# Designs tried in a protein design run: peptides against a protein of PDB entry 3J47. Part 27

Target 1, 121 residues: chain A of PDB entry 3J47
Amino acid sequence: IRLTNQLKSLKGLQSKLKDVVEYLDKVINKELPINHTILGKLQDVFNLLPNLGTPDDDEIDVENHDRINISNNLQKALTVKTNDELMVIYISNLVRSIIAFDDLIENKIQNKKIQEQRVKD
Target 2, 69 residues: chain B of PDB entry 3J47
Amino acid sequence: YEEKEESNLAATKSMVKIAEQYSKRIEEEKELTEEELKTRYVGRQDPKKHLSETADETLENNIVSVLTA

## One batch from the design tools (peptide; made by RFdiffusion4, then SolubleMPNN)

Design b1_p11_5_s4 (from b1_p11_5, 3 letters changed)
Fold by OpenDDE base, seed 1:
Structure b1_p11_5_s4 (fold): chain B 121 residues (1-121), chain C 69 residues (1-69), chain A 11 residues (1-11)
Amino acid sequence: as target 1 above (121 residues)
Amino acid sequence: as target 2 above (69 residues)
Amino acid sequence: DVVVQDVPEVK
């Protein structure tokens, strides 16, 4: 259930991101007037979203470079945190798989012993 | 979407708690494996089954945690 | 008869 909810959220986010990109492309192509209300909401989303890589502002001055570096550092820190969580989860799953495998081996040994006893009787 | 954001925030807080519990569960799991090694000699079915059930429950909780990450 | 001891499914 929880995974399905996360996958559904990620899929919803991906769809919304696609709609945003499509909207931005239409604005760039001058097919749609700049809707200030949508831009304001988008800007709020961008301020709330840790700056997921708009690499495309190649041109803007030294002060933006520090903000980009801060945002990149924050993104890097979030990525590191996410990697650490994923690593813990991976190790946890591995350990559980090892225990389950040990139990399988033991069950197999017991079944073999029961069969050997039945052949003796 | 809001229910999912709330679920993700709760999941993230749960993950921090899970990381602490995970360290403890790894230690409990080691103790269980050592007891299984001892129980193999004593031939009593019951402790082994309980150990296996606890390991499975621990495994299920980690899988659910991974799937929730 | 192979007594399949219920190996708890690694879910």
Scores: peptide ipSAE 0.436, ipTM 0.840, DockQ to the pose 0.010
Fold by OpenDDE base, seed 2:
Structure b1_p11_5_s4 (fold): chain B 121 residues (1-121), chain C 69 residues (1-69), chain A 11 residues (1-11)
Amino acid sequence: as target 1 above (121 residues)
Amino acid sequence: as target 2 above (69 residues)
Amino acid sequence: DVVVQDVPEVK
């Protein structure tokens, strides 16, 4: 359920970003008039993306920065955090696969023993 | 979308607790794998199944915790 | 038929 909700949220964000890109391309190509309201909101979104270029607002709790997917340098730090999280997920999945494989081997050993008993009867 | 955002916020609040739980769950998973190996040598089928199921549950909880984080 | 009786369901 949680994973499905995250995936749906991510898909919704991706679709919205695609629509924004398509709109920007049409504006650049002069196919659509510049909508100042949309551009203002987009500019606000870009301004809410943490400024990669000013190291001086260091006082915003590094711990909150790790949690908030905020753009480029923070996106690098968040990409590092996301990579670390993905690595943990990968290791966890690998270990789960190893356990499932161990169970499969045990089930095969059991099935072999059952077959050997049936051949003796 | 709002329900997912609320779920992500709840997930984010749990992240610190998840990190501590993750370390404990990794240790529990190792213990389970060792007990499964021991049970394999003893040839007891039922304890191995229970150990495998518990290890799978521990791994699932770890994966969900990391995906939530 | 390898009856894999207990494939732990990868929930």
Scores: peptide ipSAE 0.450, ipTM 0.845, DockQ to the pose 0.012
Fold by OpenDDE base, seed 3:
Structure b1_p11_5_s4 (fold): chain B 121 residues (1-121), chain C 69 residues (1-69), chain A 11 residues (1-11)
Amino acid sequence: as target 1 above (121 residues)
Amino acid sequence: as target 2 above (69 residues)
Amino acid sequence: DVVVQDVPEVK
C-alpha cells in the first residue's frame, strides 16, 4: 500500500512537471500570457532547486565567485546525500531479493517433496 | 498530493532516526534469517513463512523510508 | 503445475 501510494505520488509529480514544461513552452511561444503568480511559484521552486549549473553566459562579475563555490559545494553535498540514499535503497532491495530467493528455494524443495509423495501414492 | 508532500517531509525527518534504526533493522533481518536457518532444521513450515513476511515488511518499510527522504 | 505460491502481495 505505501509503495503504491508513493508511486502514485511520483507519477502525479511527473505529470504536473510535464504540464509545467508544456505551459512554459506555450509562454515562450507567446501563445499564453505570462501568469505572474505561476511564474513566482516556479521561480521559488527553481531557487530551491540546486542550480544545476547551466552557466548562462551572462557576465559573471568576479564578485560572485564565492557564491558559485558555495552553490557548487551545496550541489556536491546534495549529490552525495542522493548517492547515499540510493545506496541504502540498493542494499535494501538486494537483501529483499536474497530473502525472496531463499523462500523460493524452500518452496521448490517443498513442492518436490509433495510430488515425491504423490508418486508413492 | 499536498498530504503526501507533508507525509514525505515527516518521513524525511524520521529518516535521520531511520538511519539509526536501519542498523537495528539489518540486525533484525539477520536474526530473522538465522531463525529461518533454525526453522529449516526443526521442519516446521509455519515459522518460516511468518519470518519471510516480517523480513519483507521490514524491507518495504526501509525502502519507503529511503524513498521518502 | 508449479504452484508458484503467490509471493504475498505487498499490500
Scores: peptide ipSAE 0.446, ipTM 0.837, DockQ to the pose 0.013; fails the geometry check
Fold by OpenDDE base, seed 5:
Structure b1_p11_5_s4 (fold): chain B 121 residues (1-121), chain C 69 residues (1-69), chain A 11 residues (1-11)
Amino acid sequence: as target 1 above (121 residues)
Amino acid sequence: as target 2 above (69 residues)
Amino acid sequence: DVVVQDVPEVK
């Protein structure tokens, strides 16, 4: 149950992220009018993304070029973190698949032993 | 979605702790697999099933923890 | 035939 709910939540987030990307692509291609409310929410998300790594020092007069590099480095760090998280999920799923396979092998061995016992009786 | 964002923030703080727990749980899983191998020789079916179920639950908790992180 | 004995339903 809990894993299924998390997978459903992750799939929901992925679908929403895909819808946002598809919307952005349509806006860039001028196929849809720019919805300022969606852009505002997206800008709020992009403004919240850099705040996850900056300590509360409001006063650093860092010129616009360093802010873009820090934002790109933070987005890169978040992408790396997301990739690492996805990699850990992938490894964990692989490990579960191995355990399930080991259980299947054990069940086959047990079934074979039960059949061998039935042939001796 | 807002409750999920708040859950993701709490989860991100747990992620570092989960990475350490993940390393420890991989070791626990290896011990469980070694005990399953040992239990294969001892002929007790019930301990093997319980060990497999415990390994699956431990892995589930790990994946849930990583997905929450 | 791999008779998969009852994998308990993952609630």
Scores: peptide ipSAE 0.440, ipTM 0.840, DockQ to the pose 0.013; fails the geometry check

Design b1_p11_6_s1 (from b1_p11_6, 3 letters changed)
Fold by OpenDDE base, seed 2:
Formats: C-alpha cells, sequence, structure tokens
Structure b1_p11_6_s1 (fold): chain B 121 residues (1-121), chain C 69 residues (1-69), chain A 11 residues (1-11)
C-alpha cells in the first residue's frame, strides 16, 4: 500500500511534468500563449525542488537530509538516508535471525540430551 | 496524490520511530538472550521458548518494516 | 561455546 501510494504519486508527478513539457513546447512553437500562472507555479515547484544541478552548494540544511526528496542532491542525500535505514533494518533482521538460530541450536542440543537419556533408561 | 504524500510522510515518521524501537528491541532481544542463557544453566525450557518466540516476532517485524520501507 | 557445542553435535 505505501509503496503503491508512492508509485502513484511519482506517476502523477511524471504525468504532470509531461504535461508541462508539452505545454512549454506548444508555447515555444507559438501555438499557445504562455500561461504565467502555470509558469509561476512551476517555478515555485522548481525552486522548492532541491537544486539537482549545483553540487557545490554545501548549504543543504542537514535537516533536509532525512526527507526523501526527488531532487538529485537532496535526493542523493535522501537516498543515502534511505540506504542507511535499510541497512539498519537489514542488520536488525540479521541479528534476530542469529538469535533465533542460537535458540534453535540450543533446542537441538537439549533434544539430543533428552534422547540420550531416554536411550540410557 | 495528497493521500499518498501523507502516507509517505507518515511512513517516514514511522521509520524513525521504528529505528528507535529497533534499538529498544535489540536491547530487549539481548536481555532475553541473557535470560535464555541463564535459563540454559538453570534448565528451565519455558523462558527460553518465550525468548525465542519474542526474537522471532521481533525479526518478523523488522522484516516487515524493511519491506515497507 | 554453545554454538561450538552444537556444531560438535551436528557432527
Amino acid sequence: as target 1 above (121 residues)
Amino acid sequence: as target 2 above (69 residues)
Amino acid sequence: SLLSDLLSEKF
């Protein structure tokens, strides 16, 4: 469900971006007038998008590193964060698996001891 | 789309919470393992079983969390 | 040690 919603959101964004591109192409071709309101909103969206193109602006506020932002630098930071989270989950699962395995081993040892005692009786 | 965004935000917050819970769970698992170790020496099977089950549940929850992430 | 013992028992 969550992944599906994310995918749907991404698809919606993609569709919207496509529409914008198509609109811009039509404007460039002088087929349609420039809708300043749409352009303004798009500019706002682009301004809100973490700057994908300028690697050098060190001022990516550390706080934004935690949010999966689609913008490349922020997206990279977010991707790193996501990777770290996934890594933690992976390690956690591994640890739990090891504990479960240890318990299984102990149970097997105990079962063997019980069987040995039964054979002696 | 907005609902999905809200869901993603909630998911992210949940992930942070999961990380905290995970740290707690790891500690709980360690404690349970120590109890199991002590129980191994005492020969009481019941606490060990409970610990094992708890560890398994914790593992499952982590797996689900990873899959949901 | 228990793991080692278990491994020993597996053989």
Scores: peptide ipSAE 0.430, ipTM 0.836, DockQ to the pose 0.008; fails the geometry check
Fold by OpenDDE base, seed 4:
Structure b1_p11_6_s1 (fold): chain B 121 residues (1-121), chain C 69 residues (1-69), chain A 11 residues (1-11)
Amino acid sequence: as target 1 above (121 residues)
Amino acid sequence: as target 2 above (69 residues)
Amino acid sequence: SLLSDLLSEKF
């Protein structure tokens, strides 16, 4: 269930990103006027989205560079945090697997001892 | 989408809790492993089984946590 | 030791 929900969220995000790209392309091509409301919402989305994309180096004013850098730093920090969380989960799974393996070994040893005892009887 | 977002948010909160629980579970797993070690020496199957079960439960919880993350 | 015992049991 959770994995499916995450996948759906990712798909939704992907769809939204596609829509944004399509909108931006239309604006660039002057097919649509710049809608400030949409742009504001996009900015909000970009602010919420960890800036995965280095915005292309073009004519973004110095103020935007600082915001982009801040966003990139925040995204980087969020990515690091996510990586740390994933790492903890991974380590936990490994530890559990090791314990389960140890138990399996012990069970196998016990079974062997039982069989050896049965053969001696 | 909203249900998934809520589930993801809950999962994220749960992941933080899971990280804490994971630390605790790792400790519990260690305790179980020690008990298994003791059982291995004493020949008592029951403590080993309990340790194994706890380890399995901890593993399952971690898997669920990973799937939730 | 458990691993060693397991290995010993496998052989």
Scores: peptide ipSAE 0.430, ipTM 0.831, DockQ to the pose 0.008; fails the geometry check
Fold by OpenDDE base, seed 5:
Structure b1_p11_6_s1 (fold): chain B 121 residues (1-121), chain C 69 residues (1-69), chain A 11 residues (1-11)
Amino acid sequence: as target 1 above (121 residues)
Amino acid sequence: as target 2 above (69 residues)
Amino acid sequence: SLLSDLLSEKF
């Protein structure tokens, strides 16, 4: 559900961006006036979005520590967060596997003890 | 879209909480494993199995929470 | 240890 909602939001943004591009093309072609309201909202979105523009500007310390697993390639910080989450999942799976093996070993030992007792009876 | 954005924000907040919960759950899992080890000496299989199952369930819940975040 | 017990039982 959460991933689906994130994907839906991303798709919505993509669609809106496409609409803006189409609108900008029409404005360039002098077919439609610039909708300043849409442009302003888009600018606000772009300002709120970590500056998508220069992949090279390492400097924007957007310390947004927000570990959002949003696969947005754009935020190196988001990538780091995703990697951390994946590491946690991996460690959790390893721990679970170790516990499962320990239980399996115990079960085998118990089964052998039961079998030995049955042979003695 | 707004609902999804709100859900993403909630998920992000949940990730921080999940990280804390994960640390706590790891400790709980260790405690359960120690109890299983102690129960092994008592000669009754049932308590050990129950403890192991509880530890596994706790880990599963943590994994699902992290994956959902 | 569980492993030690398992090994002992295996023999």
Scores: peptide ipSAE 0.414, ipTM 0.826, DockQ to the pose 0.007; fails the geometry check
Fold by OpenDDE base, seed 3:
Structure b1_p11_6_s1 (fold): chain B 121 residues (1-121), chain C 69 residues (1-69), chain A 11 residues (1-11)
Amino acid sequence: as target 1 above (121 residues)
Amino acid sequence: as target 2 above (69 residues)
Amino acid sequence: SLLSDLLSEKF
């Protein structure tokens, strides 16, 4: 269920991004007026989203370069944090799997011993 | 999408808490393994089963944590 | 060991 929700969210984000790109293309082509409200919301989303390195091909004035570097550093830091969390979860799963395996082995041994006793009786 | 984003954020916060809980869970798992070792000596099947069940629950919780992450 | 016992069960 959670994975399905995450996948659905990701798909929705992808669809929204596609719609935004299509909208921006139409604005560039002067087919649609610039909707400042949509752009503002998009900017907010982009500010909240780790700047996944779509270089806004817009003439990044020097002031934007520092912001991009800060954003890239933030994204990198978030990526590192995510990787660390995933590693911890992975190790935890391995440990649990090992314990579960050990228990299964013991159960199997016990079952065999019980079967051997039944054959002797 | 917004609900999923909120869910992902909540999941990330939960993962930090899970990391702390993980250390505790590892210790709990170790204790269960010790009980299993003791059960091996006592020859009682019941403590081993309980340890196995606890290990399985711990594994399930970790899987859910990974899926949440 | 539990592992040894499991191996013994495979035989």
Scores: peptide ipSAE 0.430, ipTM 0.835, DockQ to the pose 0.008; fails the geometry check

Design b1_p11_6_s2 (from b1_p11_6, 4 letters changed)
Fold by OpenDDE base, seed 3:
Structure b1_p11_6_s2 (fold): chain B 121 residues (1-121), chain C 69 residues (1-69), chain A 11 residues (1-11)
Amino acid sequence: as target 1 above (121 residues)
Amino acid sequence: as target 2 above (69 residues)
Amino acid sequence: SLLLDLLKEKF
């Protein structure tokens, strides 16, 4: 459910970005009047969006909230943070899986011993 | 979209909390493993089962945490 | 060791 929601959110963002591009193209072509309110909100969204453009140099502005969203420059840093968090979770899951597997093996050994004993009796 | 964004933000905050809890969960998992080891020595099946169940719960929580991440 | 023994018994 959570992953589905995240994926849905990402898809929604992608769709919105596509709509914005289409809107901008229509405005450039003078097919639609410039809605300043929409444009302002979009600009705000773009300003809140980690600088998606040039991956390389400058202002990884640290400020905006932590590691999740894999968007471009700031997004790259956020992606790294997300990757680190995912890695930690992965390692944790692996450890849990190993423990569960160890227990499963032990249970299997015990069950086998019980079965062997029952056959001998 | 806004509801999802809010949900994602909440999930992010939850991830930070999960990271803090992760160390504790790892320690709890180790303790369970030690209990299992002790149970192997004592020959009591019950502690081993409990350790297994706790390991499974820990795994499930980690999976949920990863899914939330 | 017990896990290893189970693995051995599986073979």
Scores: peptide ipSAE 0.401, ipTM 0.832, DockQ to the pose 0.008; fails the geometry check
Fold by OpenDDE base, seed 2:
Structure b1_p11_6_s2 (fold): chain B 121 residues (1-121), chain C 69 residues (1-69), chain A 11 residues (1-11)
Amino acid sequence: as target 1 above (121 residues)
Amino acid sequence: as target 2 above (69 residues)
Amino acid sequence: SLLLDLLKEKF
């Protein structure tokens, strides 16, 4: 469910971006007047997006690292962070699985010992 | 779309919290394993079973966390 | 070691 919602949101964003590109192309070709309202909203969205271009401004606020980087450099950093988190979860699952197997093996050994004792008796 | 975005943001915040708790979960898992080892020596099944159940719950929580990440 | 022995017994 959560992944599906994220995917749907991303698809929605992609569709909107495509519409904007198509609109901009039509405006450049003088086929349609510039919808100033849509452009203004897009500009606002772009201004809210962390500036992708200049690596030098150190003030990449740590808070933006967790936001799914729509922007390529920020996106790369966020992708790395997400990968690290997934790796931690994967390792945790492996460790739990190993513990569960150890317990199963111990239980099996105990059951075998009980059966052997019953046969001797 | 907006509801899904909000859910994703909440999930991301939860993942950060999970990462912080991950170290604690590993320690809890180690404690459970030690208790199982001790129970293996004492021959009492109950503490071992409890440790196994706690390990399983920890595993399930990690799986859910991965699925939400 | 005991886990390894049990694994060996399973095979």
Scores: peptide ipSAE 0.397, ipTM 0.835, DockQ to the pose 0.008; fails the geometry check
Fold by OpenDDE base, seed 1:
Structure b1_p11_6_s2 (fold): chain B 121 residues (1-121), chain C 69 residues (1-69), chain A 11 residues (1-11)
Amino acid sequence: as target 1 above (121 residues)
Amino acid sequence: as target 2 above (69 residues)
Amino acid sequence: SLLLDLLKEKF
């Protein structure tokens, strides 16, 4: 459910971005007047988005490098954080799988011992 | 879409908490393994089963965490 | 050791 909602939100954002690009192209071609209200809201949304385009290297607080970056430079750091989180989850799953396997092996050994005792009796 | 965005933000915060909980879960899993080792000496099947079930629950929680990430 | 013994028994 949560992953599906995230995917739907991302798809919605992608569709909106495509609509904006198409609108901007039409405005550049003088086919449509600029809808100032829609553009203003869109601009507000873009301003709330972490600056994807300005690689101002300087003020990215080093502490946020371990956090999921929403913007391109920030998105790269976020991608690294996401990768680290995925790696931890992967290792965790592997460890749990190993423990579960160990338990299965032990259960199998016990079952075999019980069967051997039953055959001797 | 807005509700999903809020849910994603909450999920991200939850993931940080899950990472902390994961470290604790690893320790809990080790404790269960030690109990299983001790139970092997006692020859009783029941404590081993409980350890296995707890390890499985820990695995399931990690899988859910990965799927939520 | 028990895990190893079980692995040996699986084969």
Scores: peptide ipSAE 0.405, ipTM 0.832, DockQ to the pose 0.008; fails the geometry check
Fold by OpenDDE base, seed 5:
Parts: C-alpha cells; structure tokens; sequence
Structure b1_p11_6_s2 (fold): chain B 121 residues (1-121), chain C 69 residues (1-69), chain A 11 residues (1-11)
C-alpha cells in the first residue's frame, strides 16, 4: 500500500511535469499564455526540490540527508543513507534467520530424542 | 497524491522508529535465545518454542519494514 | 553446541 502510494505520487508528479513541459512549449510557441499560477507553484516546487540542474551545488543543507529521494546530489547522499539502512535491515534479518534456524535445529534434536524414547518404551 | 506524500513522510518517521525498535528487538531476541538455552537445560520445550515464535515475529516485522523502505 | 548435537544425531 505505502509503496503503491509512493509510486502513484511519483507518477502524478511525472504527469504534471510533462504537462508543464507541454505548456511551456506552447508558451514558447506563443500558442498559449503563461499561466502564472502554475508557474509560481512549479517555481515553489523547484525551490523546495534540491536544485536538480547544477551538478556543482555541493553545499546543499546536510539536514535533509535522511529522505530516500532519488533525483539530485542530495539524492545521492540520501541514497547512500538509504543503502546503509537497507544493509542494517538485511543484517538484522540474517541474524533473526540464524536464531530461527538454531531453534529449528534444537527442536529437531528434541523431537528425535522424544521419538527414540518412545521406541524404547 | 497528497495522501501518498503524507504516507511517505509517516513511513520515513516510522523507519527511524523501526531502527530504534530494531535495536530493542535484537536485544529481546537475545533474551529469548537465552531462555531457550535455559529451557534446553531444564528439558522443558514450552519456553524454547515461545522464544522461537517471538524471534520469527521479530524477523517478519523486519522484513515488512525492509519492504516498506 | 546444540547445532553440533543435532548434526551428530542426524548421522
């Protein structure tokens, strides 16, 4: 459900961006007037989005590092953080699997002992 | 879209909480394993089974957390 | 040790 909602949001954003590009192309071609409200909202979105375009913005604020957002240099740092989190989760799962396996082995040994006792009786 | 964004934000906060819970769950799993060891020594199957079930539940929760990440 | 005991019992 959550992943599906994230994908839906991303698809919606992609569609909206496509519409904006199409709108901008029409404005450049003088087919439609610039919708200032849409452009203002897009500008706000671009201001909120870490600057996608300039590769050199090294200094974008350290604080937003925690979000797994895909696109920018900040996104690379976020991707690294996400990868680290995934590795921790993976290791945790392995540890739990090992514990579960150890318990399974013990249960199997106990069951075998019970069966051997039943055969002797 | 807004609901999904809110859900993603909530999920991210949940991931931080999950990391803390993960550390706690690892400790709880260790405690259960110690109880299983004690149960093996006493020859009672019930405490060991309970520990195994708790470890499995903890594993499932981690898997769900990874899938949500 | 339990794993070793299980392995021994399996043989």
Amino acid sequence: as target 1 above (121 residues)
Amino acid sequence: as target 2 above (69 residues)
Amino acid sequence: SLLLDLLKEKF
Scores: peptide ipSAE 0.391, ipTM 0.826, DockQ to the pose 0.007; fails the geometry check

Design b1_p11_6_s3 (from b1_p11_6, 3 letters changed)
Fold by OpenDDE base, seed 2:
Structure b1_p11_6_s3 (fold): chain B 121 residues (1-121), chain C 69 residues (1-69), chain A 11 residues (1-11)
Amino acid sequence: as target 1 above (121 residues)
Amino acid sequence: as target 2 above (69 residues)
Amino acid sequence: SLLLDLLSEKF
């Protein structure tokens, strides 16, 4: 559900960006006037987006790097974070599996001992 | 879209917390395993089973937390 | 070691 929501949000943003590009192309071609309201809102959104440009290393709040998969550098950092998280999940699952197998083996040994004892009786 | 964005933000914050908790969870798992080992030597199946189940639940919660992150 | 012993007994 959460991943689906994130993907949906990303798809929505992508669609909107595509619309903006198409609009800009039409304006450049003098086919349509610029919708100043939409452009203004988009500019505001872009200004709120972490500078996709040369991140001067200092001001990229680590928190925003984790949120916005959109910037290539930010996207790379987010990808690394996602990979680390997935790795943690994977390790946790492996550990759980190991514990479950250990318990299974013990149960089998105990069952065997019980059977051996029944045969001796 | 906004609701999903808010959910993603909350999830991201949760992930940071999960990373911190992960180390603690690993330690808890180790403790449970040690107790299970002790229970094996005592020959009491029930305590060992309970410990194993608790470990499994802890791991499941960790997995869910990471997946939500 | 116990796991190994158990595995050996499984065979």
Scores: peptide ipSAE 0.411, ipTM 0.835, DockQ to the pose 0.008; fails the geometry check
Fold by OpenDDE base, seed 1:
Structure b1_p11_6_s3 (fold): chain B 121 residues (1-121), chain C 69 residues (1-69), chain A 11 residues (1-11)
Amino acid sequence: as target 1 above (121 residues)
Amino acid sequence: as target 2 above (69 residues)
Amino acid sequence: SLLLDLLSEKF
């Protein structure tokens, strides 16, 4: 569910960006006037988004470390953080699986002992 | 879209919390294994079952954490 | 040890 919602949000953003590009192309071709209100809101969104284009190497390191991959150079550092978090989750799942397996083995051993005792009786 | 964004933000916060709790969960898992060993020696099925249940809960929480990340 | 015992029983 959460992953699906994230994917849906990303798809929605992608669709909106496509609409903006299409609108910009129409404006460049002088087919439609620029909707200043939509462009202003979009610019605000872009200003809130981490800068996608030319981040110098130094800006990549600081902001990106903690959060998951968004499109911008900030997204690269966010990707690293996300990878680390995913690794921790993965290791945690492995550990839980190992414990569950250990319990299963113990249960199996106990069941076998019970069966052996029943055969002796 | 807004609901999904809120869900993603909540998921991110949950991941941070999971990272903090991860070390604790590992320790809890060790405790469960030790309890299982103790239960094997005592011959009481109940402590072993409890250890297994706690291990399962720890695994489930890790899976949820992975799905949230 | 129990895990090892179980593995031994499996063989």
Scores: peptide ipSAE 0.427, ipTM 0.839, DockQ to the pose 0.008; fails the geometry check
Fold by OpenDDE base, seed 3:
Structure b1_p11_6_s3 (fold): chain B 121 residues (1-121), chain C 69 residues (1-69), chain A 11 residues (1-11)
Amino acid sequence: as target 1 above (121 residues)
Amino acid sequence: as target 2 above (69 residues)
Amino acid sequence: SLLLDLLSEKF
């Protein structure tokens, strides 16, 4: 369920990004007026989203460049933190799996001994 | 999407809490392993079963944590 | 180890 939700979220994000690109293309072509509300929400999303996108080499003014760098650094830091957390969870799962496997093996050995004893009786 | 973003944020906060709990769970798992070792000496299957069940629960919790992450 | 014994029993 959780993985499915994550996948759905990712797909939704992808679709939204595609819609944004299409919208921007239409605005550039003067087919649609600039919706300031959509643009503001998009900016908020971009500020919250780790700048995973190739910075479009478009002439973003120097003031925006510093903000973008700060945003990128924050995004990178968040990504690193997420990776570290995932690593800890992964290691924990491995340890639990090893313990469970050890117990399973012990149980299997015991069951085999019991079966062997039953055959001898 | 907004609900999912909020869910992801909540999951991240939960993950930090899980990391703290994980350390505690590792210690609990070790204690269960010691109990299993003691049970090997006593020859009674019951403590071993309990340790196995606890290990399985710990694994399940870790898997859920990873999926939440 | 019990684990080793179990592995041995698989053979």
Scores: peptide ipSAE 0.424, ipTM 0.837, DockQ to the pose 0.009; fails the geometry check
Fold by OpenDDE base, seed 5:
Structure b1_p11_6_s3 (fold): chain B 121 residues (1-121), chain C 69 residues (1-69), chain A 11 residues (1-11)
Amino acid sequence: as target 1 above (121 residues)
Amino acid sequence: as target 2 above (69 residues)
Amino acid sequence: SLLLDLLSEKF
């Protein structure tokens, strides 16, 4: 569900970006007037989006380091955070697996002891 | 789209909470393992099974957290 | 210890 919602949001963003590109092409061709409201919202989105197009990768705003999935340059710092989180999850799963195996082994030993007692009776 | 964005934000906040819960769950798993160890010295089955079930539940929660991440 | 006991019982 969450991944599906993220994918849907990304698809929606992609569609909107495509519409904007098409709109910009029409404006460049003087076929349509610039919708200032849409452009303003897009500018706001671009301002909220970590600077995608500026080659100066170095200004990673430290505050956005925590957001895993958003945008390319910020995405590098976010990728590191995501990698750390995935590593923690992986280790957690391993630990749980080890505990589960230990319990399984103990249960098997107990079952064998019960069977041996039943054979003696 | 907005609902999905809210869900993603909630998921991200949940991941932070999951990291904290994970640390706590690791401690809970250790406590259960100690109870299992104690139960091995007493009679046949009961406390060990409960510990095993709790460990399994903790594992399931971690898997769900990973899938949500 | 439990693992060792289980391994011992498996043989």
Scores: peptide ipSAE 0.416, ipTM 0.829, DockQ to the pose 0.007; fails the geometry check

